# Peptides against a protein of PDB entry 4CIC, part 5

Target 1, 148 residues: chain A of PDB entry 4CIC
Amino acid sequence: KVSTKGHYGVQAMFDLAQHFGEGPVSLKSIAERQGLSEPYLEQLIAVLRKAGLVKSVRGAQGGYILAREPRDIKVGDIIRVLEGPIAPVESVSQDDPEHSLKFDFSVTKSVWEKVKKSIEEVLDSITLADMLKDAEEAQMAQGYMYYI
Target 2, 147 residues: chain B of PDB entry 4CIC
Amino acid sequence: KVSTKGHYGVQAMFDLAQHFGEGPVSLKSIAERQGLSEPYLEQLIAVLRKAGLVKSVRGAQGGYILAREPRDIKVGDIIRVLEGPIAPVESVSQDDPEHSLKFDFSVTKSVWEKVKKSIEEVLDSITLADMLKDAEEAQMAQGYMYY

## One batch from the design tools (peptide; aimed at target 1 V2 S3 E83, target 2 K1)

Design b1_p9_2_s1 (made by RFdiffusion4, then SolubleMPNN; from b1_p9_2, 8 letters changed)
Fold by OpenDDE base, seed 5:
Structure b1_p9_2_s1 (fold): chain B 148 residues (1-148), chain C 147 residues (1-147), chain A 9 residues (1-9)
Amino acid sequence: as target 1 above (148 residues)
Amino acid sequence: as target 2 above (147 residues)
Amino acid sequence: KSAIELPED
């Protein structure tokens, strides 16, 4: 499961992508559109900003913008920033050296590494630009259904 | 992340696969080999048994066996039994109908559905028989490094 | 009931 943090982080970044080129967006506006609490969003944005995915713009029309173009931000980038390395298994404490030595551990580990790789490949294949395109296509499809 | 429950469930099922055809294995033996607590393993095995992945054998040489051949048990089957449907996102309460109606929700949902599908494909592509084969290959490779 | 939980961060 992508955490709630990852989920909301992607939503917030997608909101910023939808407004890319229109200037800074307030956290309040993002929170309202995405149904997020402002305090929670502040924490997410702080992490995303520190990672260089978001920029803060100061001033009367201040707020946040994407630090890069939507095409240059992968969903995987957002998730890695918010959640760290994609771990396919709960960190069974890598610190139990006794489990690491068991052959069975290596086989099960290989399963989880395959899962990890698959997740990474998917998340790294999707950009915010792809999400924008999907949104546009879905909106057009809905529009056509109302006109028929 | 596969939960600890899913992880240990796969380990326990793999242990049973390694002993498939040798007769029933005690929970104690599985717990010792896999480094699991017996009480925790009992809970896992109860779920796996109820789902028909494991059978209990009664008697003096009683214990547990795989209910199916290792080739007929996918890792995905084990995970689904223990954890339910693979959910790529924490259930942000599907119950917030207001979020479900937002277009943005649909786009983000599609991302997570892609992740889900990918995970399912991987987990459904790996059987306990595949894991056994991988174990044998790894053991042979280690054996050759020592000679 | 947490299916394959990608890390809740």
Scores: peptide ipSAE 0.067, ipTM 0.813, DockQ to the pose 0.687; fails the geometry check
OpenDDE base, seeds 1, 2, 3, 4: peptide ipSAE 0.043, 0.067, 0.061, 0.050; ipTM 0.802, 0.809, 0.806, 0.806; seeds 1, 2, 3, 4 fail the geometry check

Design b1_p9_2_s2 (made by RFdiffusion4, then SolubleMPNN; from b1_p9_2, 9 letters changed)
Fold by OpenDDE base, seed 2:
Structure b1_p9_2_s2 (fold): chain B 148 residues (1-148), chain C 147 residues (1-147), chain A 9 residues (1-9)
Amino acid sequence: as target 1 above (148 residues)
Amino acid sequence: as target 2 above (147 residues)
Amino acid sequence: KEALLLPED
């Protein structure tokens, strides 16, 4: 599963992709469009900026922009920055040693590694540019449904 | 992600697969081999039994068996029984309605649907019989390293 | 960094 943080992080990055080339976007405007609290978005943007996926622009017309073109940012890159490595199984917390018998059964581990690889392949195959294209196609399809 | 419940459920089902055809296995013996508490395993087995993946045998040599052959049980079947439908995104808890603005952006939803489909395809492609075969191959490879 | 969290039921 993708966390709420990963989900909203992808939404925020997609919002910045939709405005790519139009100049800096304010956090307030992103928060309003995406239905996010501004404080929550500030935390997400801080992490994304530190990872070099977003840049801040200072001044009266300041805000945020993508640090790279939408075609050069994979969904997998966003998820790895926000959530870390894609783990198919929840890391059994080290804190309960009695239940933490790491029977790392090699066989069960191999199942989860296959799941991990599959998720990574999907997320690394989708760019923000692909998402922009899909959005345009969906809008065109909706527009045609209203004119028929 | 697979929960701890899903992870241990697959381990318990795999233990039953390793003993398939040998008769009923006690919960105590499964718990000892898999490093699980017996009460936790009882909860897992109750769910798996209700779903028809496991059968209970009564008597002095009673216990549990797989309800189907290992080849007829997919990892995906076990996960769906224990965790429900594979959801690629955490269901935003209904309890905070203010942050629950379902901007179901159709585009982001499509990304998560692709992830879901990919996970389902992998988990539905692996049976307990496939896991048994992989275990045998791993044991043989280890045995050949000692000779 | 907690990986892809399964929702608690």
Scores: peptide ipSAE 0.035, ipTM 0.800, DockQ to the pose 0.194
OpenDDE base, seeds 1, 3, 4, 5: peptide ipSAE 0.042, 0.030, 0.048, 0.083; ipTM 0.794, 0.794, 0.801, 0.804; seeds 1, 4, 5 fail the geometry check

Design b1_p9_2_s3 (made by RFdiffusion4, then SolubleMPNN; from b1_p9_2, 7 letters changed)
Fold by OpenDDE base, seed 3:
Structure b1_p9_2_s3 (fold): chain B 148 residues (1-148), chain C 147 residues (1-147), chain A 9 residues (1-9)
Amino acid sequence: as target 1 above (148 residues)
Amino acid sequence: as target 2 above (147 residues)
Amino acid sequence: KSALTIPED
């Protein structure tokens, strides 16, 4: 599962993508549009900024912008920054030595590696630009349904 | 991530697949071979049994067997039984009304649905029979490295 | 409780 952190991170990055080229967006504005708590969003944005996916702009009209074009940011990039490497199985915390996954049979590991690869391929195939396009298409489709 | 429950469930089911046709396997024997705690394995097996993936055999040589042939059990079947539907995003618990994922934008949802579908396809493409074959191939490859 | 969770750290 993508954590709530990953989910909200993708939402926040998508909001910034929708405003790409329009100047800095305030965290408050993102939080309001995306239904996120501003303090939680601040934590996410701090991580994304450190990873170079977002830039902070200072000043009276300060805020955040994407550090790269929407086409150059994959969903996989966002997830890796926020959650680390995509792991298909929860690592049993190293702290329980009795439950050390000592016998991760090569065969079971191979199943999870296939799952991992599949997730990575999907997330790396979707950019913020793809998401923008999908949103535009959805909005047009809704517009047509109201005129019928 | 597949939970520890899903992971160990697949291991336990694979152990039963390796012994398929040889008769009942004791939980103790599975636990020892797979490095699992017997109490934890008992909980997993109870769920798998209720779902009809495993059968219990009673008697002095009692234990568990696969309820179906290894070729008829997908990894996806095991995971669905143990963990429920594959969901790509953790549902924010309904209990925090303020963090209600109210604004799951259709677009972000579509990303997660694609991930879900991809995971399902992978897990449903792998049977316990496929895992048995992979294990045999790995064992043969190791045997050839020693000769 | 959804099966394939990317663990929250």
Scores: peptide ipSAE 0.049, ipTM 0.803, DockQ to the pose 0.623; fails the geometry check
OpenDDE base, seeds 1, 2, 4, 5: peptide ipSAE 0.045, 0.038, 0.035, 0.040; ipTM 0.800, 0.804, 0.804, 0.806; seeds 1, 2, 4, 5 fail the geometry check

Design b1_p9_2_s4 (made by RFdiffusion4, then SolubleMPNN; from b1_p9_2, 8 letters changed)
Fold by OpenDDE base, seed 5:
Structure b1_p9_2_s4 (fold): chain B 148 residues (1-148), chain C 147 residues (1-147), chain A 9 residues (1-9)
Amino acid sequence: as target 1 above (148 residues)
Amino acid sequence: as target 2 above (147 residues)
Amino acid sequence: KSALTLPED
């Protein structure tokens, strides 16, 4: 599972993507739109900012913006920043020295490495721009359902 | 991350696969080979047995066996039994009624559904037989490095 | 607790 942190981080980044080019968005407004607590969002944004995915704008109309265009931010980038390396399995302590355990560990490890690679490929294939497009398409589809 | 439960469950099932056709394996022997606590393994095996992935054999030579051939048990089957449906995201309470939240939730949900599908495809593409083959190939490769 | 959990925060 993507943690709640990763999930909300993607939501917050997506909110910023929706407002990209409109200027800085307040944490309060993001929190309200995304159903997040402002203190929690502040922590997320701090990490995202430190990683260079978000910029803070100072002033009366201050807030946050994406540091890059939505097309240049992958979901995988957000997840890696918030959660670290995508690890498909909890680090079972590699320290069990017995050779047979190491071998069985090797085979099971290969399964999890395949899972990891697959997750990485998916998350790295999705940008915030792709999410914006999907949102627009969904909104258009809903609009058409109301007119029919 | 696959939980420790899922991880150890796959290891335990793989151990049973390695001994498939040799008869019942004791929980103790699995625990020793896989570095698992016997009580923990007992809990795992109970779930796996209830799901029909493992059978208990009674008697002096009793223990556990795979209920199906290794080729008929996917890693995904083991994970689903032990951990339930593969959920790529923690269930954020869907209950926030506001429409915009629902829509943004919809888009983010689609991302996680793609991840879910990808994980499921991988885990469902790997059988215990595939793992046995990989183990055999790795053992052969190590054997050749020693000669 | 579902299987493929990224670390809970």
Scores: peptide ipSAE 0.051, ipTM 0.805, DockQ to the pose 0.621; fails the geometry check
OpenDDE base, seeds 1, 2, 3, 4: peptide ipSAE 0.045, 0.042, 0.048, 0.036; ipTM 0.798, 0.802, 0.800, 0.802; seeds 1, 2, 3, 4 fail the geometry check

Design b1_p9_3 (made by RFdiffusion4)
Pose (drawn by RFdiffusion4):
Structure b1_p9_3 (pose): chain A 133 residues (1-84, 100-148), chain B 132 residues (1-84, 100-147), chain P 9 residues (1-9)
Amino acid sequence: KVSTKGHYGVQAMFDLAQHFGEGPVSLKSIAERQGLSEPYLEQLIAVLRKAGLVKSVRGAQGGYILAREPRDIKVGDIIRVLEGSLKFDFSVTKSVWEKVKKSIEEVLDSITLADMLKDAEEAQMAQGYMYYI
Amino acid sequence: KVSTKGHYGVQAMFDLAQHFGEGPVSLKSIAERQGLSEPYLEQLIAVLRKAGLVKSVRGAQGGYILAREPRDIKVGDIIRVLEGSLKFDFSVTKSVWEKVKKSIEEVLDSITLADMLKDAEEAQMAQGYMYY
Amino acid sequence: DYAIEIASD
């Protein structure tokens, strides 16, 4: 199960990545395109801003823009920002979960927002039918 | 975060794997060794039994034993047993989560209870210091 | 009804 915060955090950062070249966009516009609740987005952006992943701009087309290029933002970085009598007895079971954790970390660190932009272009495109191999 | 059911399901199955050659053990003994609540364990075992992963034995010193050899039980098998207008718009974000799901499935399908038994022996051993 | 939750604290 993916948490609401992980899903919405990545969705919002990806929306900003899709508008990075065009410039700042309002939070309202992000919420509208992504189907997110504005109050929740406002809180989410506040953390991402403090983390240096997004920045606010005061322009007419003010609003929010990525603070780092998409190629320099791993999905794992976003997730890391949003997340927060004695004896020793080794647990092999816990070691299995550590291996699950490591694999997840590897996958999320292997994908950047730029990679997601490239995938978005390839997957949702249109073309003449003869070119589908 | 790992659910209570996944953690306790794997712990209980691994305890049974550690006692597979010796024979049946009581649920009380599993709960004691693994620090589990007996009521929760009983509910857990009932599902595992229905799935053919464990079997009850009448015996006298009867109890429960794995229904398949440890080498034939993947950790992923245990997890799978315990788990249960319109338009199209592709979500690249969801595709990321699908990749995460695939990697977890791959890790859990690559580990059997036999692998865990081998790891348990190697990690919790004692030997002359010169051999480290 | 999942064994694992992603992006939790």

Design b1_p9_3_s1 (made by RFdiffusion4, then SolubleMPNN; from b1_p9_3, 4 letters changed)
Fold by OpenDDE base, seed 2:
Structure b1_p9_3_s1 (fold): chain B 148 residues (1-148), chain C 147 residues (1-147), chain A 9 residues (1-9)
Amino acid sequence: as target 1 above (148 residues)
Amino acid sequence: as target 2 above (147 residues)
Amino acid sequence: GSAITLASD
């Protein structure tokens, strides 16, 4: 499972992508649109800003913008910033040295590594621009469903 | 993350696969080899047995066996039995009807659905037989590193 | 850091 942090982080970044080029967006506005608490969003944005995915704009019309174009931000980038490396299994503390079962551990580990790789490939294949496109396509599809 | 339950379940099933054809294996033996508590393993085995992945053998040489050949048990089957459907995100309760943000929800949902599908494809592509083969290959590779 | 966990807590 993606943590709530990762999930809401992607939502917040997607909101910023939808407003990309329109100028800075207030945290309040993002929070209202995404159904997030403003304090929680502040924490997310602080991390995303430190990672260079978001910029703060100062002034009367201050707020936040994407630091890069939507096409240059992968979902995987957002997740890695917020959650760290994708770990499909909790690292069972490797630290119990005495249990010699290195071999069984290695095979099961390989399964989870394959899962990790697969997740990373998917998340790295999706940009915020792809999400914007998907949103537009979904809106068009909904619009056509009202006309049929 | 696969839960500890899923992880240990796969380990226990793999242990049973390694002993497939040798007869029933005691829970104690599995627990010792896999570094699991016997009570925890009992809970896992109970679920796996109910799902038809494991059989109990009664008698003096009683224990557990795989209910199917290792090639007929996918890692995905084990995970689904122990953890249920693979959910890459917690289902944020769809039930807040008033927040009109159906669209943002739909796009983010689609990302997680793609992740889900990818995980399922991987887990369904790996059988216990594949794991056995990987283990054999790893053993051979380790053996060659010592020569 | 809570990596993507497959398990339902």
Scores: peptide ipSAE 0.192, ipTM 0.833, DockQ to the pose 0.210; fails the geometry check
OpenDDE base, seeds 1, 3, 4, 5: peptide ipSAE 0.176, 0.189, 0.191, 0.191; ipTM 0.823, 0.828, 0.828, 0.831; seeds 1, 3, 4, 5 fail the geometry check

Design b1_p9_3_s2 (made by RFdiffusion4, then SolubleMPNN; from b1_p9_3, 4 letters changed)
Fold by OpenDDE base, seed 5:
Parts: sequence; C-alpha cells; structure tokens
Structure b1_p9_3_s2 (fold): chain B 148 residues (1-148), chain C 147 residues (1-147), chain A 9 residues (1-9)
Amino acid sequence: as target 1 above (148 residues)
Amino acid sequence: as target 2 above (147 residues)
Amino acid sequence: GSAIELATD
C-alpha cells in the first residue's frame, strides 16, 4: 500500500503539474482543490521542496511550482522522496534482536524482490506528463458523453 | 509493503510445501524452522485453514498439510487470504466523514490501479512449486561452491 | 485487514 503521504504527495504534485507554466500556486489553492488540510500539505511540500521536486516562489504572487517539467518527474520519484525506497514487505525492524533470527530465507526474499522490481517499473514508467495526458483524455471522453 | 502477516504466512506455507507428501507437520516444528512464535503461527494457520489452503490432520501424528499441491497455490492466493485484496494505497478509512471529499481523482486512482495490477501479476505468477524449485537451485549452487 | 500496505518507511 502506498501510504497516505505518498498518495497525497502524488495528488499535490499532479495539481502543480496541471498549473505548470502558469506561475506559482498557493498551498491554500492546492489544499482546497485536493481536499487536503493546509498544515498537512505544508509538510508534504517541505519534503518535496527539499528533494528538489518543488520550488518555492516568494512575493505577493508567491507559492509553489514544479522544479522540473512534468515529463521529467516520475511517480516513482515522488514516492521515493516521500516514502523512501519501495519495500514490498515491511522490513521487520532489524531492531528487535530477539526476532533477529529472521532467516530471510533467500527464496521468500526473492519473491518480495520481484514484487519490488515490478512496482518500481510501474511507478518509474508513469510521469506527471502521462497523468496530465490521461486527465485530458478523460475530460474529452466526458465531454463527448454530454454531447451524445 | 506486504504486512508481517503476509510475509510470515508465505514463509509458513513454504515450510508446508517443503514437507508436502511427507505427512502432517506440527505448528511447533514450523515455528522453530521459520523463527515464528507459536501463538502467532496459530493465528495465521487458522486463517489459512479457513480459506482452504491448509488442512488440519488429527491424531498422535497430527498437524498441518497443504490442502492443495504446491503448484496449485500461488503466492497471490496466500496474500489475498491473509491481507485481503491487494490495495496499493491505504484506503483512507471511509469512516472519517469530514475527509470524505477524497476526490479520488480518477487519474491518481488509475496510477494505483496499475500498481495493483502489476503486484497481482507478479504474485499470481509465483507458486509454492516455483519457490521449491528456486530453493533446490540455490542449494545446488551452494553445494557446488563447497566442492 | 491492511492490504499490502506499501508502508514506505
């Protein structure tokens, strides 16, 4: 499961992608459109900014923009920034020494590695530009349904 | 992330697969080999049994066996039984009515659906028989390193 | 039951 953090992070980044080239977007406007609390969004944006996916613009028309073009930001990039490396299995925290005899049986580990690779391939194959295109296609399809 | 429950469930099922055809295996023996607590394993086995993946054998030589051949049990079957449907994103609990305006934007949902499909395809492509084969190959490779 | 929570750490 992608965490709520990852999910909302992708939503926020997608919102910024929809406004790419139009100038800075306020956190308030993103929060309103995406149904997020502003304080929660501030935390997400702080992480995304530190990772260089988002830029802060200062001034009266200040806000946030994508730091790169939508085509240059993969969903996988957003997820890795917010959630860290994709781990298909909760690494049983190394810290409980008593359960340390996790014979990570090489075979079971290989299953999870295959899952990880598959997830990474999917998330790295989808850019914000791809998401924008999908949104446009969906809007056009809805528009055609209203005209029929 | 596959939950600890899913992870240990696959381990327990794999242990049973390694002993398939040899008769029933005690929970104690599985717990010892897999490094699991017996009470935790009892909970897992109860779910797996209810789902028809495991059978209980009664008697002095009682224990558990796979209910199907290893080739007929996918990793995906085990995960679905233990964890339910693969959800790539935590469904924000429907229960908080105020945050209900989760505009599950169709586009973001589609991303997670693609992830879900990919995970399902992988997990449904791996059987316990495949895992047994991989284990045998790994053991042979180790044996050749010692010669 | 928590589906495969890709709990990102």
Scores: peptide ipSAE 0.102, ipTM 0.824, DockQ to the pose 0.649; fails the geometry check
OpenDDE base, seeds 1, 2, 3, 4: peptide ipSAE 0.079, 0.084, 0.070, 0.089; ipTM 0.810, 0.823, 0.814, 0.822; seeds 1, 2, 3, 4 fail the geometry check

Design b1_p9_3_s3 (made by RFdiffusion4, then SolubleMPNN; from b1_p9_3, 5 letters changed)
Fold by OpenDDE base, seed 5:
Structure b1_p9_3_s3 (fold): chain B 148 residues (1-148), chain C 147 residues (1-147), chain A 9 residues (1-9)
Amino acid sequence: as target 1 above (148 residues)
Amino acid sequence: as target 2 above (147 residues)
Amino acid sequence: GSALTLASD
């Protein structure tokens, strides 16, 4: 499962993508639209900013913007920044010496590596621009359903 | 991430697959080979047995066997039994009424559904028989390196 | 720690 951090991070980044080109968005406005607490969002944005996915704009109309175009930000980039490397299994903490004899059975490891690769391929195939397009298509479909 | 439960469950099932056709294997022998505690393995095996992936054999040479051939058990079957449905995101606990207004943004949900589908496809494409074959190939490759 | 956990609570 993607953690709540990863999930909300993608939501916050998607909110910024929806406003890309319109100028800086306040954390308050993002929090209100995405149903997040401001303090929680501040923590997410701080990490995303440090990773260079988000920029802070100072001033009276200050806030946050995407640091790159939506097409240049993959969902995989957001997840890696917030959650670290995609690991399909909990790394048997190398630190438990009693678990050190766990035969890293090459065969079971290969299963999890295949899962990892598949997840990475999916997450790296989806950009914020793709998400914007999907949102537009969904809105158009709803609009047509109301007119029929 | 697959939980430790899922990970060890796949290891235990793979151990049983390696002994398929040889008769019942004791929990003690599985625990020793896989580096698991017997009490932990008992919990895993109980769940796997209830799901019909493992059979208990009674008697002096009792133990456990796969309930089906290795080719008829997918890794995905093991994971679903031990961990439940593959969920790529933590279900926002519906029980927090304040979080109930979380716009299940259809678009973000679709991303996670794509991830879920991809994971399921991979896990359902790998059987215990495939794992056995991979193990045999790895052993042969090591044997050739020693000659 | 890498956060993708498959475990449904």
Scores: peptide ipSAE 0.188, ipTM 0.831, DockQ to the pose 0.197; fails the geometry check
OpenDDE base, seeds 1, 2, 3, 4: peptide ipSAE 0.165, 0.148, 0.174, 0.146; ipTM 0.820, 0.830, 0.824, 0.822; seeds 1, 2, 3, 4 fail the geometry check

Design b1_p9_3_s4 (made by RFdiffusion4, then SolubleMPNN; from b1_p9_3, 5 letters changed)
Fold by OpenDDE base, seed 5:
Structure b1_p9_3_s4 (fold): chain B 148 residues (1-148), chain C 147 residues (1-147), chain A 9 residues (1-9)
Amino acid sequence: as target 1 above (148 residues)
Amino acid sequence: as target 2 above (147 residues)
Amino acid sequence: GSAITLAED
């Protein structure tokens, strides 16, 4: 499962992508549109900003913008920033020596590595630009349903 | 991340696959080989048995066996039994009406559906027989390194 | 129980 953090992070980044080129967006406006608490969004945006995915614009018309074009931001980039490396299995924290899964049987590990690779390939194949395109196509399809 | 439950479940099932055709294996022996607590393994085996992936054999030489051939058990089957449907995002529990992610934006949902499909395809492409083959190949490769 | 989670909660 993608954590709530990853999920909301992708939503917030997608909201910023929808407004890309229109200037800075306030956290309040993002929170309202995405159904997020403003304090929670502040935490997400702080991480995304530190990672260089988001820029803060200061001033009366201040807010946030994407730091790169939507085509240059993969969903995988957002997830890695918010959640760290994609780990298909909870690495039994190396730190609990007793439950050191000593026999990280090479075979079971290989299964999870295949899962990891597959997830990474999918998430790295989807950009915010792809998501924008999908949204446009969905809106057009809905528009056509109302005209029929 | 695959839960610890899913991970250990696959390990336990793989242990049973390695002994398939040799008769029933005791929970104690599985626990020892896989580095699992016996009580934890009992819980896993109970779920796997209820799902029809494992059979209990009664008697003095009692224990557990795979209910199907290793080729007929996918890793995906094990994971679904132990963890339920693969959900790439925690469905915000429908039960908290206030934090109902009302805007399950169709677009973000589609991303997670693609991830789900990809995971399912991988896990459904790997059987316990495939894992056995990989283990044999790894053992042969190690044997050649010692010569 | 959270199935395959991509992140540790």
Scores: peptide ipSAE 0.182, ipTM 0.830, DockQ to the pose 0.606; fails the geometry check
OpenDDE base, seeds 1, 2, 3, 4: peptide ipSAE 0.165, 0.180, 0.178, 0.177; ipTM 0.822, 0.830, 0.825, 0.827; seeds 1, 2, 3, 4 fail the geometry check

Design b1_p9_4 (made by RFdiffusion4)
Pose (drawn by RFdiffusion4):
Structure b1_p9_4 (pose): chain A 133 residues (1-84, 100-148), chain B 132 residues (1-84, 100-147), chain P 9 residues (1-9)
Amino acid sequence: KVSTKGHYGVQAMFDLAQHFGEGPVSLKSIAERQGLSEPYLEQLIAVLRKAGLVKSVRGAQGGYILAREPRDIKVGDIIRVLEGSLKFDFSVTKSVWEKVKKSIEEVLDSITLADMLKDAEEAQMAQGYMYYI
Amino acid sequence: KVSTKGHYGVQAMFDLAQHFGEGPVSLKSIAERQGLSEPYLEQLIAVLRKAGLVKSVRGAQGGYILAREPRDIKVGDIIRVLEGSLKFDFSVTKSVWEKVKKSIEEVLDSITLADMLKDAEEAQMAQGYMYY
Amino acid sequence: DHSITISHD
């Protein structure tokens, strides 16, 4: 199960990545394109802004823009920002879960917003039918 | 975050794997060694039994034992047993989560109860200090 | 319904 915060955090950061070259976009526009609740997005952006992942601009086309290029933002970085008598007895079971955790970390650190932009272009494109191999 | 069911399901199955050669053990003994609630364990075992992963034995010192050898039970098998207008718009974000899901499935399918038994022996051993 | 939740707390 993927948390609401992880899904919406990545969705919003990806929407900003899709508009990075064009410049700032409003939060309302992000919520509209991504089907997100504005109040929830406002709270999410506030954390991502404190973390230096997004920045606000005061222009006519003010609004929000990524604070770092998409190639320099791993999906794992976004997730890391959003997340917060005695004796020793080793648990092999817990060691299995550590391996699961490590593999997730590896996958999320292997993908940047730039990689997602490239995938978005390839997967949702159109072309003459002869070119589908 | 790992669910209570996944954690306790794997713990209980591993306890049975540690007692596979010796024979059946009571549910009370599993609950005691693993720090589990007996009521929760009983419900858990019922599903595992229906799935053919554990079997009850009448015996006298009877109880429960694995229904398959540890080498034939993947951690992923245990998890899979316990778990249960219109338009198309591709989501690259969802494709990331699919990749996460795939990697978890791969890790859990690569580890059997036999692998856990081997790891348990190696990690919780004692030996002369000169051999470290 | 799932054994694992990502992101957790």

Design b1_p9_4_s1 (made by RFdiffusion4, then SolubleMPNN; from b1_p9_4, 8 letters changed)
Fold by OpenDDE base, seed 3:
Structure b1_p9_4_s1 (fold): chain B 148 residues (1-148), chain C 147 residues (1-147), chain A 9 residues (1-9)
Amino acid sequence: as target 1 above (148 residues)
Amino acid sequence: as target 2 above (147 residues)
Amino acid sequence: KSILTLPGE
């Protein structure tokens, strides 16, 4: 599962992509549009900023912008920043030495590695620009349904 | 992430696949070979049995067997039984009405649906028979490295 | 309980 953190992170980044080139967007405005709590969004944006995906702009019209063009930000980049490496299986915490997954049979590991690779390929194939295009297409389709 | 439950469930089912045709395997023996606690394995096996993936055999040499041939059990079947439907994003529990993910934008949902589909395709492409074959090939490769 | 739980939940 992509955590709620990953999910909301992608939503926030998509909101910034929709406003790319229009100047800085306030966290408040993102939170309102995306239905996120502002404090939670602050935490997400702080991580994304540290990773160089988002830039803070200071001033009276300050806020956040994408640090790169939407085409240069993959969904996989966002997820890796927020969640870390895509792991298909929860690493049983190393802290219980008795339940050391000693017998992580090479075969079962290979199954999860295949799943990991598949997820990575999907997430790395989708950019924020792709998402923008999909949103535009969806809006056009809705517009046509109301005129029929 | 596949939960620990899904992971151990696949391991337990793979152990049963390795012994398929040899008769019933005790939970104790599976637990020992797979490094699982017997009580935890009992819970997994109970779910797998209810789903018809495993059969219990009664008697002095009682235990568990696969209910189907290894080729007829997908990893995806095991995971669906243990974890439910493959969901790429945690459903924010419906219980917090205020944080109703109202604005699950169609676009973000589509990303997760693509991820879901990809995972399902992978897990449904791998059977216990495929895993058995991979294990045999790995053993042969190790054997050749020692010669 | 979803299969795809990413690390950190």
Scores: peptide ipSAE 0.074, ipTM 0.811, DockQ to the pose 0.579; fails the geometry check
OpenDDE base, seeds 1, 2, 4, 5: peptide ipSAE 0.066, 0.070, 0.056, 0.073; ipTM 0.806, 0.814, 0.811, 0.814; seeds 1, 2, 4, 5 fail the geometry check

